# Peptides against a protein of PDB entry 7BBL, part 18

Target 1, 86 residues: chain A of PDB entry 7BBL
Amino acid sequence: IAQESLESQEQRARAALRERYLRSLLAMVGHQVSFTLHEGVRVAAHFGATDLDVANFYVSQLQTPIGVQAEALLRCSDIISYTFKP

## One batch from the design tools (peptide; aimed at target 1 A15)

Design b2_p13_8_s2 (made by RFdiffusion4, then SolubleMPNN; from b2_p13_8, 7 letters changed)
Fold by OpenDDE base, seed 3:
Structure b2_p13_8_s2 (fold): chain B 86 residues (1-86), chain A 13 residues (1-13)
Amino acid sequence: as target 1 above (86 residues)
Amino acid sequence: EVTLRPSERPPAP
């Protein structure tokens, strides 16, 4: 029986992660998200929307170490990871 | 909880 190549298996794994990402973006709507930024900085904010082309996150009630910002734009390049509870 | 990373982004449209 022919077996799927390692390259094909890796490709399917990457595709699965991408599908998870897209579905999770929808699930984030209306939820508070914890963002881990560089240099150990962590912030929390309510998810508004994302721009897949420019890779921006539009959020509200951004809690930062120096205060709360009502509306904010987070650049994907500044983000290491983000976590939320569905 | 669900954790995502920018590296998981699909190609830009």
Scores: peptide ipSAE 0.582, ipTM 0.889, DockQ to the pose 0.516
OpenDDE base, seeds 1, 2, 4, 5: peptide ipSAE 0.577, 0.577, 0.577, 0.577; ipTM 0.888, 0.888, 0.888, 0.887

Design b2_p13_8_s3 (made by RFdiffusion4, then SolubleMPNN; from b2_p13_8, 8 letters changed)
Fold by OpenDDE base, seed 2:
Structure b2_p13_8_s3 (fold): chain B 86 residues (1-86), chain A 13 residues (1-13)
Amino acid sequence: as target 1 above (86 residues)
Amino acid sequence: EVTLDPSARPPAP
């Protein structure tokens, strides 16, 4: 009886997570998203787009503790997690 | 409501 290797299982798991991530980006378009950043900072912004390597998030109406930025660039590396209502 | 971790992002092109 054939059994899928651990590496293959892990590959499928990563692929599934990546697909979910990409689909979430599509679902986020036009929606307000809550971003959790480092140091316990939480901001809210309307998602606009991301670049092809998903290194940057282009957002609008970024609500920060020190004010609102009409347009902003969030580095993916600065984002711990994000939440939104699809 | 959906919560995600960007650590699962695809690799750069």
Scores: peptide ipSAE 0.330, ipTM 0.797, DockQ to the pose 0.534
OpenDDE base, seeds 1, 3, 4, 5: peptide ipSAE 0.324, 0.323, 0.326, 0.325; ipTM 0.793, 0.792, 0.798, 0.794

Design b2_p13_8_s4 (made by RFdiffusion4, then SolubleMPNN; from b2_p13_8, 5 letters changed)
Fold by OpenDDE base, seed 1:
Structure b2_p13_8_s4 (fold): chain B 86 residues (1-86), chain A 13 residues (1-13)
Amino acid sequence: as target 1 above (86 residues)
Amino acid sequence: EVTLNPSERPAAP
């Protein structure tokens, strides 16, 4: 029987992940997020906003090992992953 | 709980 091509399947999978990502960003509004950075560093902050290409996270109350920063900018290039509770 | 990776973000416009 006919099957969807591997490339098409992969495209759909990527599209689904991207949709999930965007919906999650929307769900992050007003929530605290745990960010895992390089070298095992983990910080927590309240999500404020992101730019159009999601290159930056604008957050508040950034909790770091050395203190709390009221306002901060986290570059996606510095982030390995992030977790939040919708 | 939701965990995301920045690699999943859309391409820059």
Scores: peptide ipSAE 0.508, ipTM 0.865, DockQ to the pose 0.502
OpenDDE base, seeds 2, 3, 4, 5: peptide ipSAE 0.495, 0.502, 0.504, 0.496; ipTM 0.861, 0.863, 0.865, 0.860

## One batch from the design tools (peptide; aimed at target 1 L22 G48 T50 L52)

Design b2_p14_3 (made by RFdiffusion4)
Pose (drawn by RFdiffusion4):
Structure b2_p14_3 (pose): chain A 86 residues (1-86), chain P 14 residues (1-14)
Amino acid sequence: as target 1 above (86 residues)
Amino acid sequence: SRQEEFIAAVEAEL
C-alpha cells in the first residue's frame, strides 16, 4: 500500500491530541478546579463546563481572595493555568 | 443543564 501522506499523519495526530484533551475536560466533571489568573491570583471553584472552541470555564462557588461568587464564567483570556485532581 | 450539554458535546466529538 502507498505510504500515508504527511498531511494524513498530521490529521491523525490532531485527532489523537484532541481526543485526549477532550477526555481531560470530561474528567473535571464533579471536581473542583483551581486557577491561576492574572496578577498571580489563585482561585478555585466547582467545575461546571468549558466551551470547546475556546477554553472558557463555567464554574460555581468560585472562591476568590475577596469572597465567593455563586456562579461565574472565567474567560480563557483571564486564565494562565488550571489544575485539578482526578 | 449547561454541564449536561457540555458532556453531550464532548461525547459527540469523541

Design b2_p14_3_s1 (made by RFdiffusion4, then SolubleMPNN; from b2_p14_3, 7 letters changed)
Fold by OpenDDE base, seed 4:
Structure b2_p14_3_s1 (fold): chain B 86 residues (1-86), chain A 14 residues (1-14)
Amino acid sequence: as target 1 above (86 residues)
Amino acid sequence: SLEAEFIARLQALL
């Protein structure tokens, strides 16, 4: 029986994770999302969109410990995780 | 709209 190479298995795994991630972004559109940032900081915001390479999140009504921003840009590199209710 | 364009872009990536 022909076996799939390790590299091929890794490629499929990466593709699956990428798809899951992108689908989560689609699901977030128009919803309030809770973001966990570094140093234990948590913020909530309405998700709008990301840029072309999904490097930045465009959000609105960003609730932070020091106030609310009507419009804001969150760098994906600053986000550890996020959660939301569909 | 930004939202519509975003959705379209993501759909193209899937």
Scores: peptide ipSAE 0.291, ipTM 0.830, DockQ to the pose 0.750
OpenDDE base, seeds 1, 2, 3, 5: peptide ipSAE 0.291, 0.268, 0.281, 0.286; ipTM 0.830, 0.821, 0.826, 0.830

Design b2_p14_3_s2 (made by RFdiffusion4, then SolubleMPNN; from b2_p14_3, 8 letters changed)
Fold by OpenDDE base, seed 1:
Structure b2_p14_3_s2 (fold): chain B 86 residues (1-86), chain A 14 residues (1-14)
Amino acid sequence: as target 1 above (86 residues)
Amino acid sequence: SLLDEFVARLQAQL
């Protein structure tokens, strides 16, 4: 019985997470997304697009604690999590 | 459209 290596199992797990991530991006197109950022900051914005290579989120109507930005760029490194209604 | 292109690029990576 050919046993799958630990490395192969980890590769499949990472691939599955990547797929889930990409599908979530597809699902959030045209929707408002709530982002949880560092230091307890939470913002909401309409999803526009993302740069898959750099993982930047291009959003509109970004609601921040200090006001609304018509258009903005959120860096993936600043984002802890996100949620939205499909 | 730009949106269509974006979606297509995402789907191509799946």
Scores: peptide ipSAE 0.215, ipTM 0.793, DockQ to the pose 0.675
OpenDDE base, seeds 2, 3, 4, 5: peptide ipSAE 0.206, 0.193, 0.197, 0.202; ipTM 0.786, 0.780, 0.781, 0.786

Design b2_p14_3_s3 (made by RFdiffusion4, then SolubleMPNN; from b2_p14_3, 7 letters changed)
Fold by OpenDDE base, seed 2:
Formats: structure tokens, sequence, C-alpha cells
Structure b2_p14_3_s3 (fold): chain B 86 residues (1-86), chain A 14 residues (1-14)
């Protein structure tokens, strides 16, 4: 019985994760998202769009420890995780 | 700290 190579298995796994990520972005549009940052910082904002080239999140109504910002960019590199309700 | 950097970045966007 022919077996799939390890490289092929890893490629399929990465493709599946990428698809899941992209679907999550579609589901986030217009919804409030909770972002977990480093050092215990947590913010909430309405998702607008992503800049795939720069890896930024365009958001609105960003709730931060220093107040609410109407529009802002969140750097993907600062984000540990996020949760949202579709 | 990251918080300080985050605040500075937000201020720069204003």
Amino acid sequence: as target 1 above (86 residues)
Amino acid sequence: SLLEAFVAALQAQL
C-alpha cells in the first residue's frame, strides 16, 4: 500500500491551517474581537480588514487601557491569540 | 515594556 511522504503530510497540514485561518478572517468581518497581547494586555475591537503584505489588522472602536481609539492598526506580531463570536 | 511600546504606537496613529 502506497504511503504519503512526511513532506506531503506536512504540506497538507499547513494548507489546512491556512484555510482555517482565512475562514476565521471572513467570519470576523464586522464583529468585535478580543485580542490577547504580551504581558497580560488584552484589547477588544471591531474587525475591519487585514493587510496580508504587512500582517496588520485594521480595526475600529479599539478598547485599550488608555481609552477607546476610533480606528487603529494592530500588528500581528504583537498578538498571541484572539477570540470572537460569529 | 510592551505596554509602553503599544501606547507609543497608538499615540503615533493619532
Scores: peptide ipSAE 0.161, ipTM 0.724, DockQ to the pose 0.030
OpenDDE base, seeds 1, 3, 4, 5: peptide ipSAE 0.159, 0.096, 0.161, 0.159; ipTM 0.720, 0.670, 0.723, 0.721

Design b2_p14_3_s4 (made by RFdiffusion4, then SolubleMPNN; from b2_p14_3, 8 letters changed)
Fold by OpenDDE base, seed 3:
Structure b2_p14_3_s4 (fold): chain B 86 residues (1-86), chain A 14 residues (1-14)
Amino acid sequence: as target 1 above (86 residues)
Amino acid sequence: SLEDEFVARLQALL
């Protein structure tokens, strides 16, 4: 029987993860999200949108260690993980 | 620290 190559299987796995990521971004629109940054820094903000080309998160009501910012731009590369209630 | 760097980048954008 014909079997899919390992390379093809890995390609499909990467595509599936990418799709799941994009769907999570759509699901978090308008919700408060908790972001985990480097060295244990955590912030919370309402998610607006991402700029996929620039790799940025546009958020509002950003709670930071130094205060609350009405609007802010977070670099995706600074974000380790995020959690939210859909 | 990475925290200070983050704050600095954030302040530069606002």
Scores: peptide ipSAE 0.051, ipTM 0.635, DockQ to the pose 0.031
OpenDDE base, seeds 1, 2, 4, 5: peptide ipSAE 0.025, 0.039, 0.034, 0.051; ipTM 0.553, 0.594, 0.585, 0.634

Design b2_p14_4 (made by RFdiffusion4)
Pose (drawn by RFdiffusion4):
Structure b2_p14_4 (pose): chain A 86 residues (1-86), chain P 14 residues (1-14)
Amino acid sequence: as target 1 above (86 residues)
Amino acid sequence: SRTEEFVAAVEAEL
């Protein structure tokens, strides 16, 4: 059989990377997720959902240095990193 | 709910 084209190989790689990423998002359901925001602020909340095109987070019970926000949307642009324990 | 829609959307892409 003919060799697999480099393009086809790159597509399979993107699919493999995406599938793993999606599984990691699904793994946050029912868990708390912590975030590192701008200015070094650390916050945490109950995971609700993320958008799949852009990594915006929908969370509840967001705990911040100044209080608790019952519902929140943390935009992708607001976030440097997020961390959770499976 | 938003979580239920999110889970369905992730499962559809998987």

Design b2_p14_4_s1 (made by RFdiffusion4, then SolubleMPNN; from b2_p14_4, 5 letters changed)
Fold by OpenDDE base, seed 4:
Structure b2_p14_4_s1 (fold): chain B 86 residues (1-86), chain A 14 residues (1-14)
Amino acid sequence: as target 1 above (86 residues)
Amino acid sequence: SLVEEFVARVQAAL
């Protein structure tokens, strides 16, 4: 049986991560999400949608250290991680 | 709805 190439393994790994990401988006719909940003900043917001190509997060009721924003855009580059309860 | 459209887009990307 032929060994799978390293490139093929990497492709599968990327595909798996992409699927995990997309499925997390589906699970996120209608839920509050906690986002960890840079410098230890943590915010919570209700998930609205994302732009799949640039991975911007469109959220509502964003709770920040300085108040609540009714609607907000979180750039993917600003986000270290996110958690939520499906 | 916007939600339905978003879900459809994600599903199409899977």
Scores: peptide ipSAE 0.498, ipTM 0.903, DockQ to the pose 0.682
OpenDDE base, seeds 1, 2, 3, 5: peptide ipSAE 0.488, 0.497, 0.494, 0.496; ipTM 0.902, 0.903, 0.903, 0.904

Design b2_p14_4_s2 (made by RFdiffusion4, then SolubleMPNN; from b2_p14_4, 8 letters changed)
Fold by OpenDDE base, seed 4:
Structure b2_p14_4_s2 (fold): chain B 86 residues (1-86), chain A 14 residues (1-14)
Amino acid sequence: as target 1 above (86 residues)
Amino acid sequence: SLVDAFVARLQALL
């Protein structure tokens, strides 16, 4: 029985994570999402879309500690994690 | 719609 190489295992793991990520974005459409940003900042916003690279987040009604932004762009580099109710 | 186009794009990546 041929053993799958470490590289192949890592590739499958990356593919699985990518699929999970993309499916989460699909499930996120039309929902309010809680984002954890740097320095412990948490914001909530309605998910609209991502850019074509599926990285940056276009959101609406972004609730921040200093107020609400009707429309906003959240950079992928600003986001540590997110959660939502599908 | 714009949302539909986005969803279709995501689905194509899966």
Scores: peptide ipSAE 0.188, ipTM 0.778, DockQ to the pose 0.590
OpenDDE base, seeds 1, 2, 3, 5: peptide ipSAE 0.186, 0.179, 0.175, 0.186; ipTM 0.777, 0.772, 0.772, 0.779

Design b2_p14_4_s3 (made by RFdiffusion4, then SolubleMPNN; from b2_p14_4, 5 letters changed)
Fold by OpenDDE base, seed 2:
Structure b2_p14_4_s3 (fold): chain B 86 residues (1-86), chain A 14 residues (1-14)
Amino acid sequence: as target 1 above (86 residues)
Amino acid sequence: SLTEAFVAALLAAL
């Protein structure tokens, strides 16, 4: 009859979101991803890899408003959201 | 891939 503490509930919720995020990275490999950046900027790129800290996205064929970059590094902190089709 | 290895390690730490 004892209820889980609020802190424990929050920890489980954060863990679940983290797992969902990490699994999305696995599903993202090799696919084109649409990234929403700050100030309404949207770019598309093929996801290549991430680093150990999952702090950066290493991408290819980055389509930007000013042209295409063959290879680029996107900082996760610069990304508001992303979408892709597995 | 390298990404898969990194993500697998992070998932294991959850």
Scores: peptide ipSAE 0.256, ipTM 0.827, DockQ to the pose 0.409
OpenDDE base, seeds 1, 3, 4, 5: peptide ipSAE 0.253, 0.245, 0.249, 0.254; ipTM 0.827, 0.823, 0.827, 0.827

Design b2_p14_4_s4 (made by RFdiffusion4, then SolubleMPNN; from b2_p14_4, 6 letters changed)
Fold by OpenDDE base, seed 4:
Structure b2_p14_4_s4 (fold): chain B 86 residues (1-86), chain A 14 residues (1-14)
Amino acid sequence: as target 1 above (86 residues)
Amino acid sequence: SLVEEFVARLQALL
């Protein structure tokens, strides 16, 4: 039995992670999501959409420590993690 | 709708 190359294994791993990520975005539609940002900042917002590159999050009713923002853009690079209830 | 279009785009990436 021929062993799968290391490169092929890595490719499959990346593909699996990408699929998991995209499916999570689909599941977020219409839900309030809790985002963990840098410096221990946590915010909550209703998920709207992402851009074509899935690099930016368009959200509404963003609850921050300093107030509520009706509409906001969260950059993927600013987000450490997120949680939500399906 | 925008939501439907967004979902369709994501589905196309899967």
Scores: peptide ipSAE 0.244, ipTM 0.812, DockQ to the pose 0.596
OpenDDE base, seeds 1, 2, 3, 5: peptide ipSAE 0.233, 0.236, 0.235, 0.242; ipTM 0.807, 0.808, 0.808, 0.811

Design b2_p14_5 (made by RFdiffusion4)
Pose (drawn by RFdiffusion4):
Structure b2_p14_5 (pose): chain A 86 residues (1-86), chain P 14 residues (1-14)
Amino acid sequence: as target 1 above (86 residues)
Amino acid sequence: MTQEEFIAAVEAEL
C-alpha cells in the first residue's frame, strides 16, 4: 500500500490530541477546578462546562479573594492556567 | 453552555 501522506498523518495527530483534550474536559464534570488568573489571582469553583471552540469556563460557587460568586463565566482570555484533581 | 449541553457536545466530537 502507498505510504500515508504527511497531511493525513498530521490529521490523525490532531484527532488524537483533540480526543485526549476532550476527555480531559469531560473529566472535570462533578469536580472543583482552580484557576490562575491575571494579576496572579487564584480562584476555584465547581466545574459546569467549557465552550469547545474557545476555552471559556462556566462555573458555580466561584471563590475569589473578595467573595463567592454563585454563577460565573471565566473567559479564556481571563485565564492563564486551570488545575483539577481527577 | 449548560453541563448537559457540554457533555452532549463532547460526546458527539468523541

Design b2_p14_5_s1 (made by RFdiffusion4, then SolubleMPNN; from b2_p14_5, 7 letters changed)
Fold by OpenDDE base, seed 2:
Structure b2_p14_5_s1 (fold): chain B 86 residues (1-86), chain A 14 residues (1-14)
Amino acid sequence: as target 1 above (86 residues)
Amino acid sequence: MSEAEFVARLQAEL
């Protein structure tokens, strides 16, 4: 049996991670999510949706160090990591 | 992979 090329293995790995990521977005809808942003800033918000290219997170009840925003837009580029309970 | 590796890979997908 021919071994799969390294490039093909990496492609499958990226595809699997992307699918898992997208499924996590679906799973977090309506739930409170904890986000870690740049410079160690941590916020919590209820996840609503993303745009088609998943460039932005539309959230509600965003709890920041300086107050709560009823509705907010988080850029994916500003997010280091997130966690939530499905 | 470790959690750190997963986070790094996931961040690359964002």
Scores: peptide ipSAE 0.034, ipTM 0.636, DockQ to the pose 0.043
OpenDDE base, seeds 1, 3, 4, 5: peptide ipSAE 0.031, 0.032, 0.031, 0.032; ipTM 0.621, 0.626, 0.620, 0.625

Design b2_p14_5_s2 (made by RFdiffusion4, then SolubleMPNN; from b2_p14_5, 7 letters changed; failed a check: too like the target's own chain)
Amino acid sequence: MSLEEFVARAQALL

Design b2_p14_5_s3 (made by RFdiffusion4, then SolubleMPNN; from b2_p14_5, 6 letters changed)
Fold by OpenDDE base, seed 3:
Structure b2_p14_5_s3 (fold): chain B 86 residues (1-86), chain A 14 residues (1-14)
Amino acid sequence: as target 1 above (86 residues)
Amino acid sequence: MSLEEFVARAQAEL
């Protein structure tokens, strides 16, 4: 039986993770999302959209320890993880 | 980054 190369298997694994990530973005639209940032900081906001290269999150009602912002732009590089209820 | 820096960045980039 012809075996798929290890490199090809890794490529498929990366593609699957990317697809899963993109689908999670679609699922969070219109929902409140909890974001975990560096230094143990956690914020919550309603997800609106991302830019073309998915480098930024446009959100509303950003709840932070020091106040609430009606609208904000979160850099994906500042986010460690996020959770939400579909 | 500090929380203050995070909030400032979130506002400035809109």
Scores: peptide ipSAE 0.455, ipTM 0.851, DockQ to the pose 0.037
OpenDDE base, seeds 1, 2, 4, 5: peptide ipSAE 0.428, 0.028, 0.014, 0.465; ipTM 0.852, 0.506, 0.371, 0.854; seed 5 fails the geometry check

Design b2_p14_5_s4 (made by RFdiffusion4, then SolubleMPNN; from b2_p14_5, 6 letters changed)
Fold by OpenDDE base, seed 5:
Structure b2_p14_5_s4 (fold): chain B 86 residues (1-86), chain A 14 residues (1-14)
Amino acid sequence: as target 1 above (86 residues)
Amino acid sequence: MSLEEFVARLRAEL
């Protein structure tokens, strides 16, 4: 039985993670999302949309330590993780 | 990109 190459295993793992990520984006539509950013910053906002390359999150009612922003743009590169209730 | 466009794009990539 030919053992699957390490490269093939990594490719499948990356594909699975990408699919999971995209599914999470679909699932967060219309929900409040808690974002963990760099420097320990945590914010909550309603997910609106993203751009074509998923480089930015367009959010509303962004709750920050300094107040609430009605509309805001979060760069994906600034986001460490996010959680939401489906 | 609108929400509708975003959702359509994501569905196409899944």
Scores: peptide ipSAE 0.022, ipTM 0.417, DockQ to the pose 0.668
OpenDDE base, seeds 1, 2, 3, 4: peptide ipSAE 0.019, 0.020, 0.020, 0.019; ipTM 0.434, 0.433, 0.411, 0.432

Design b2_p14_6 (made by RFdiffusion4; failed a check: a repeat of another design)
Pose (drawn by RFdiffusion4):
Structure b2_p14_6 (pose): chain A 86 residues (1-86), chain P 14 residues (1-14)
Amino acid sequence: as target 1 above (86 residues)
Amino acid sequence: SRQEEFIAAVEAEL
């Protein structure tokens, strides 16, 4: 059989990377997720959902240095990193 | 709910 084209190989790689990423998002259901925001602020909340095109987070019980926000949307642009324990 | 929709969307892509 003919060799697999480089383009087809890159497509399979994107699919493999995406599938793993999606599994990691699903793994946050039912868990708390912490975030590192701008200015070095560290916050945490109960995971609700993320958008799949852009990594915006929908969370509840967001704990910030100044209080608790019952519902929140943390925009992708607001976030440097997020961390959770499976 | 938003989380149920999220789970369905992730499962559809998987």

Design b2_p14_6_s1 (made by RFdiffusion4, then SolubleMPNN; from b2_p14_6, 5 letters changed)
Fold by OpenDDE base, seed 4:
Structure b2_p14_6_s1 (fold): chain B 86 residues (1-86), chain A 14 residues (1-14)
Amino acid sequence: as target 1 above (86 residues)
Amino acid sequence: SLEEEFIARLQAEL
């Protein structure tokens, strides 16, 4: 019985996670998304697009604790998680 | 638009 290598298994897992991520991005198009940032900070914004290479989030109507920004850029490194209502 | 281009890029990867 031929078994795929550990490396191959990991590669498949990474591919599956990538697909899941991309599908989540498709699902959030046109929706308000809640982003959890560092130190428990939560912001909400309308999702526009991402830079798929760097995973920057281009959003609008960003609601922050200190006000609303019409347009904003959220770096992936600043985001712990996100949720949205399809 | 930015959104349309984004969707197109996503579809290309799926």
Scores: peptide ipSAE 0.415, ipTM 0.874, DockQ to the pose 0.830
OpenDDE base, seeds 1, 2, 3, 5: peptide ipSAE 0.414, 0.410, 0.401, 0.411; ipTM 0.873, 0.872, 0.869, 0.872

Design b2_p14_6_s2 (made by RFdiffusion4, then SolubleMPNN; from b2_p14_6, 6 letters changed)
Fold by OpenDDE base, seed 5:
Structure b2_p14_6_s2 (fold): chain B 86 residues (1-86), chain A 14 residues (1-14)
Amino acid sequence: as target 1 above (86 residues)
Amino acid sequence: SLEEEFVARLEALL
């Protein structure tokens, strides 16, 4: 019986996670998203788009502990997690 | 629109 290699299994797993990630981005377009940042900071913003690497997040109406920023860029390294209602 | 372009790019990656 032919058995899938370990490398192939890893590739399949990465592909599945990538698809889920991309689909989540599609679902959040135009929606308000809650982002968890470092040090327990939580912010909310309307999701606009990502850069070409599908990494950094371009958002609007970013609600922060010290005020609202009309337009903002959230880097991948800043974001721990996000949640939203589809 | 920018949103439409973004959506199209993402869909092309899927």
Scores: peptide ipSAE 0.377, ipTM 0.857, DockQ to the pose 0.609
OpenDDE base, seeds 1, 2, 3, 4: peptide ipSAE 0.374, 0.370, 0.369, 0.374; ipTM 0.855, 0.853, 0.853, 0.855

Design b2_p14_6_s3 (made by RFdiffusion4, then SolubleMPNN; from b2_p14_6, 6 letters changed)
Fold by OpenDDE base, seed 3:
Structure b2_p14_6_s3 (fold): chain B 86 residues (1-86), chain A 14 residues (1-14)
Amino acid sequence: as target 1 above (86 residues)
Amino acid sequence: SLLEAFVAALQAEL
């Protein structure tokens, strides 16, 4: 059995991570999501949509330390992680 | 903070 090259294995790993990310976006629709941002900031918002090209999250009812923002755009570069209950 | 600046900017644009 021919062993896959290291490059092929790495490509498969990247593809698997991308697939898991995309599946998480689909599962996020219609749910409240907790976002962990830099500087220890955590916010909660309802997921609306994402622009995969621009890498932005469009959210509603964003709960922040300074108040609630009805509609907001979160840049992926500002987000460390997110969690939600399916 | 990053978030406060970001939220303030969004509120100004809306």
Scores: peptide ipSAE 0.083, ipTM 0.619, DockQ to the pose 0.030
OpenDDE base, seeds 1, 2, 4, 5: peptide ipSAE 0.080, 0.022, 0.022, 0.082; ipTM 0.623, 0.563, 0.567, 0.630

Design b2_p14_6_s4 (made by RFdiffusion4, then SolubleMPNN; from b2_p14_6, 7 letters changed)
Fold by OpenDDE base, seed 1:
Structure b2_p14_6_s4 (fold): chain B 86 residues (1-86), chain A 14 residues (1-14)
Amino acid sequence: as target 1 above (86 residues)
Amino acid sequence: SLLDEFVARLQAEL
Protein backbone atom coordinates (compact mmCIF):
# COMPACT_ATOMS: atom_id res chain seq x y z
CA ILE B 1 0.00 0.00 0.00
CA ALA B 2 1.44 3.31 -1.06
CA GLN B 3 1.76 5.45 2.04
CA GLU B 4 1.92 9.21 1.79
CA SER B 5 5.12 10.56 3.32
CA LEU B 6 5.10 12.89 6.29
CA GLU B 7 6.51 15.62 4.08
CA SER B 8 3.71 15.15 1.61
CA GLN B 9 1.13 15.29 4.39
CA GLU B 10 2.63 18.51 5.70
CA GLN B 11 2.71 19.93 2.19
CA ARG B 12 -1.00 19.22 1.76
CA ALA B 13 -1.74 20.75 5.14
CA ARG B 14 0.11 23.95 4.21
CA ALA B 15 -1.66 24.03 0.87
CA ALA B 16 -5.01 23.71 2.62
CA LEU B 17 -4.19 26.61 4.94
CA ARG B 18 -3.09 28.70 1.96
CA GLU B 19 -6.34 27.95 0.18
CA ARG B 20 -8.33 28.87 3.28
CA TYR B 21 -6.46 32.16 3.49
CA LEU B 22 -7.04 33.02 -0.16
CA ARG B 23 -10.72 32.19 0.11
CA SER B 24 -10.99 34.44 3.14
CA LEU B 25 -9.53 37.27 1.06
CA LEU B 26 -12.15 36.70 -1.59
CA ALA B 27 -14.86 36.70 1.05
CA MET B 28 -13.74 39.96 2.63
CA VAL B 29 -13.74 41.93 -0.63
CA GLY B 30 -15.99 44.93 -0.17
CA HIS B 31 -16.39 44.39 3.56
CA GLN B 32 -15.17 46.00 6.73
CA VAL B 33 -12.62 43.86 8.51
CA SER B 34 -11.57 43.93 12.14
CA PHE B 35 -7.88 43.39 12.70
CA THR B 36 -6.25 42.35 15.93
CA LEU B 37 -2.76 43.75 16.14
CA HIS B 38 -0.01 43.42 18.71
CA GLU B 39 -0.26 44.89 22.21
CA GLY B 40 -4.02 44.41 22.23
CA VAL B 41 -4.62 47.02 19.55
CA ARG B 42 -7.69 46.46 17.43
CA VAL B 43 -8.58 48.36 14.30
CA ALA B 44 -11.33 48.20 11.71
CA ALA B 45 -11.05 49.04 8.03
CA HIS B 46 -12.63 48.45 4.67
CA PHE B 47 -10.72 45.90 2.67
CA GLY B 48 -9.31 47.19 -0.60
CA ALA B 49 -6.69 44.79 -1.82
CA THR B 50 -3.69 42.77 -0.78
CA ASP B 51 -0.26 41.98 -2.09
CA LEU B 52 -0.43 38.21 -2.17
CA ASP B 53 3.32 37.75 -2.12
CA VAL B 54 4.12 40.14 0.72
CA ALA B 55 0.68 39.97 2.31
CA ASN B 56 0.28 43.70 2.66
CA PHE B 57 -3.30 44.79 3.25
CA TYR B 58 -4.39 47.93 1.46
CA VAL B 59 -7.36 49.31 3.35
CA SER B 60 -9.53 52.40 3.60
CA GLN B 61 -11.31 54.14 6.46
CA LEU B 62 -8.95 52.65 9.00
CA GLN B 63 -10.33 53.24 12.47
CA THR B 64 -7.48 53.45 14.96
CA PRO B 65 -7.39 54.41 18.64
CA ILE B 66 -6.22 57.89 17.64
CA GLY B 67 -8.51 58.50 14.69
CA VAL B 68 -9.46 57.51 11.17
CA GLN B 69 -7.02 57.20 8.30
CA ALA B 70 -8.59 57.51 4.87
CA GLU B 71 -6.16 55.02 3.39
CA ALA B 72 -3.53 52.85 4.98
CA LEU B 73 -1.23 49.90 4.56
CA LEU B 74 -1.19 47.09 7.11
CA ARG B 75 1.70 44.67 7.05
CA CYS B 76 1.07 40.99 7.65
CA SER B 77 3.74 40.99 10.34
CA ASP B 78 1.63 43.43 12.36
CA ILE B 79 -1.53 41.34 12.18
CA ILE B 80 -2.37 38.59 14.64
CA SER B 81 -5.84 37.82 13.32
CA TYR B 82 -8.81 39.27 11.51
CA THR B 83 -12.55 38.77 11.43
CA PHE B 84 -15.41 40.02 9.31
CA LYS B 85 -19.05 39.52 8.47
CA PRO B 86 -19.44 37.88 5.06
CA SER A 1 -11.40 47.12 -13.29
CA LEU A 2 -8.60 46.83 -10.78
CA LEU A 3 -10.91 44.98 -8.42
CA ASP A 4 -11.88 42.48 -11.09
CA GLU A 5 -8.23 41.92 -11.86
CA PHE A 6 -7.47 41.37 -8.20
CA VAL A 7 -10.28 38.84 -7.81
CA ALA A 8 -9.26 37.04 -10.98
CA ARG A 9 -5.70 36.88 -9.71
CA LEU A 10 -6.87 35.35 -6.44
CA GLN A 11 -9.01 32.79 -8.19
CA ALA A 12 -6.15 31.86 -10.47
CA GLU A 13 -4.12 30.82 -7.44
CA LEU A 14 -6.86 28.56 -6.12
Scores: peptide ipSAE 0.307, ipTM 0.839, DockQ to the pose 0.675
OpenDDE base, seeds 2, 3, 4, 5: peptide ipSAE 0.301, 0.293, 0.304, 0.297; ipTM 0.836, 0.832, 0.837, 0.835

Design b2_p14_7 (made by RFdiffusion4; failed a check: a repeat of another design)
Pose (drawn by RFdiffusion4):
Structure b2_p14_7 (pose): chain A 86 residues (1-86), chain P 14 residues (1-14)
Amino acid sequence: as target 1 above (86 residues)
Amino acid sequence: MTQEEFIAAVEAEL
């Protein structure tokens, strides 16, 4: 059989990377997720959802240095990193 | 997006 084209190989790689990424998002359901925001602020909340095109987070019980926000949307642009324990 | 919608959207992509 003919060799697989480089383009087809890159497509399979994107699919493999995406599938793993999606599984990692699903794994946050029912867990707390912590975030590192701008200015070095560290916060945490109960995971609710993320958008799939852009990594915006929908969370509840967001704990910040100044209080607790019952519902919150942390925009992708607000976040440097997020961390959770499976 | 609700969590139900999120799960359903991720499962559709998988």

Design b2_p14_7_s1 (made by RFdiffusion4, then SolubleMPNN; from b2_p14_7, 6 letters changed)
Fold by OpenDDE base, seed 1:
Structure b2_p14_7_s1 (fold): chain B 86 residues (1-86), chain A 14 residues (1-14)
Amino acid sequence: as target 1 above (86 residues)
Amino acid sequence: MSLEEFVAALQAQL
């Protein structure tokens, strides 16, 4: 059995991670999501949409320590992780 | 940067 090349294994791993990411986006639609941002900031917001190329998160009812924003944009570069209940 | 400053920067897309 020809063993997959290292490059092929890496490509498959990247594809699997991308699929999991995309599935998470689909699952988030209409749900409140908790975002962990840099500097220890944590916010919660209802997921609206994303720009799949840039991975910007368009959210509503963003709960922050300084108040609630009706609508907001969270840049992918600002997000460390997110969690939600499906 | 304070927490409030960071949140404000996010809202301003800075």
Scores: peptide ipSAE 0.040, ipTM 0.586, DockQ to the pose 0.031
OpenDDE base, seeds 2, 3, 4, 5: peptide ipSAE 0.038, 0.039, 0.037, 0.039; ipTM 0.593, 0.593, 0.592, 0.595

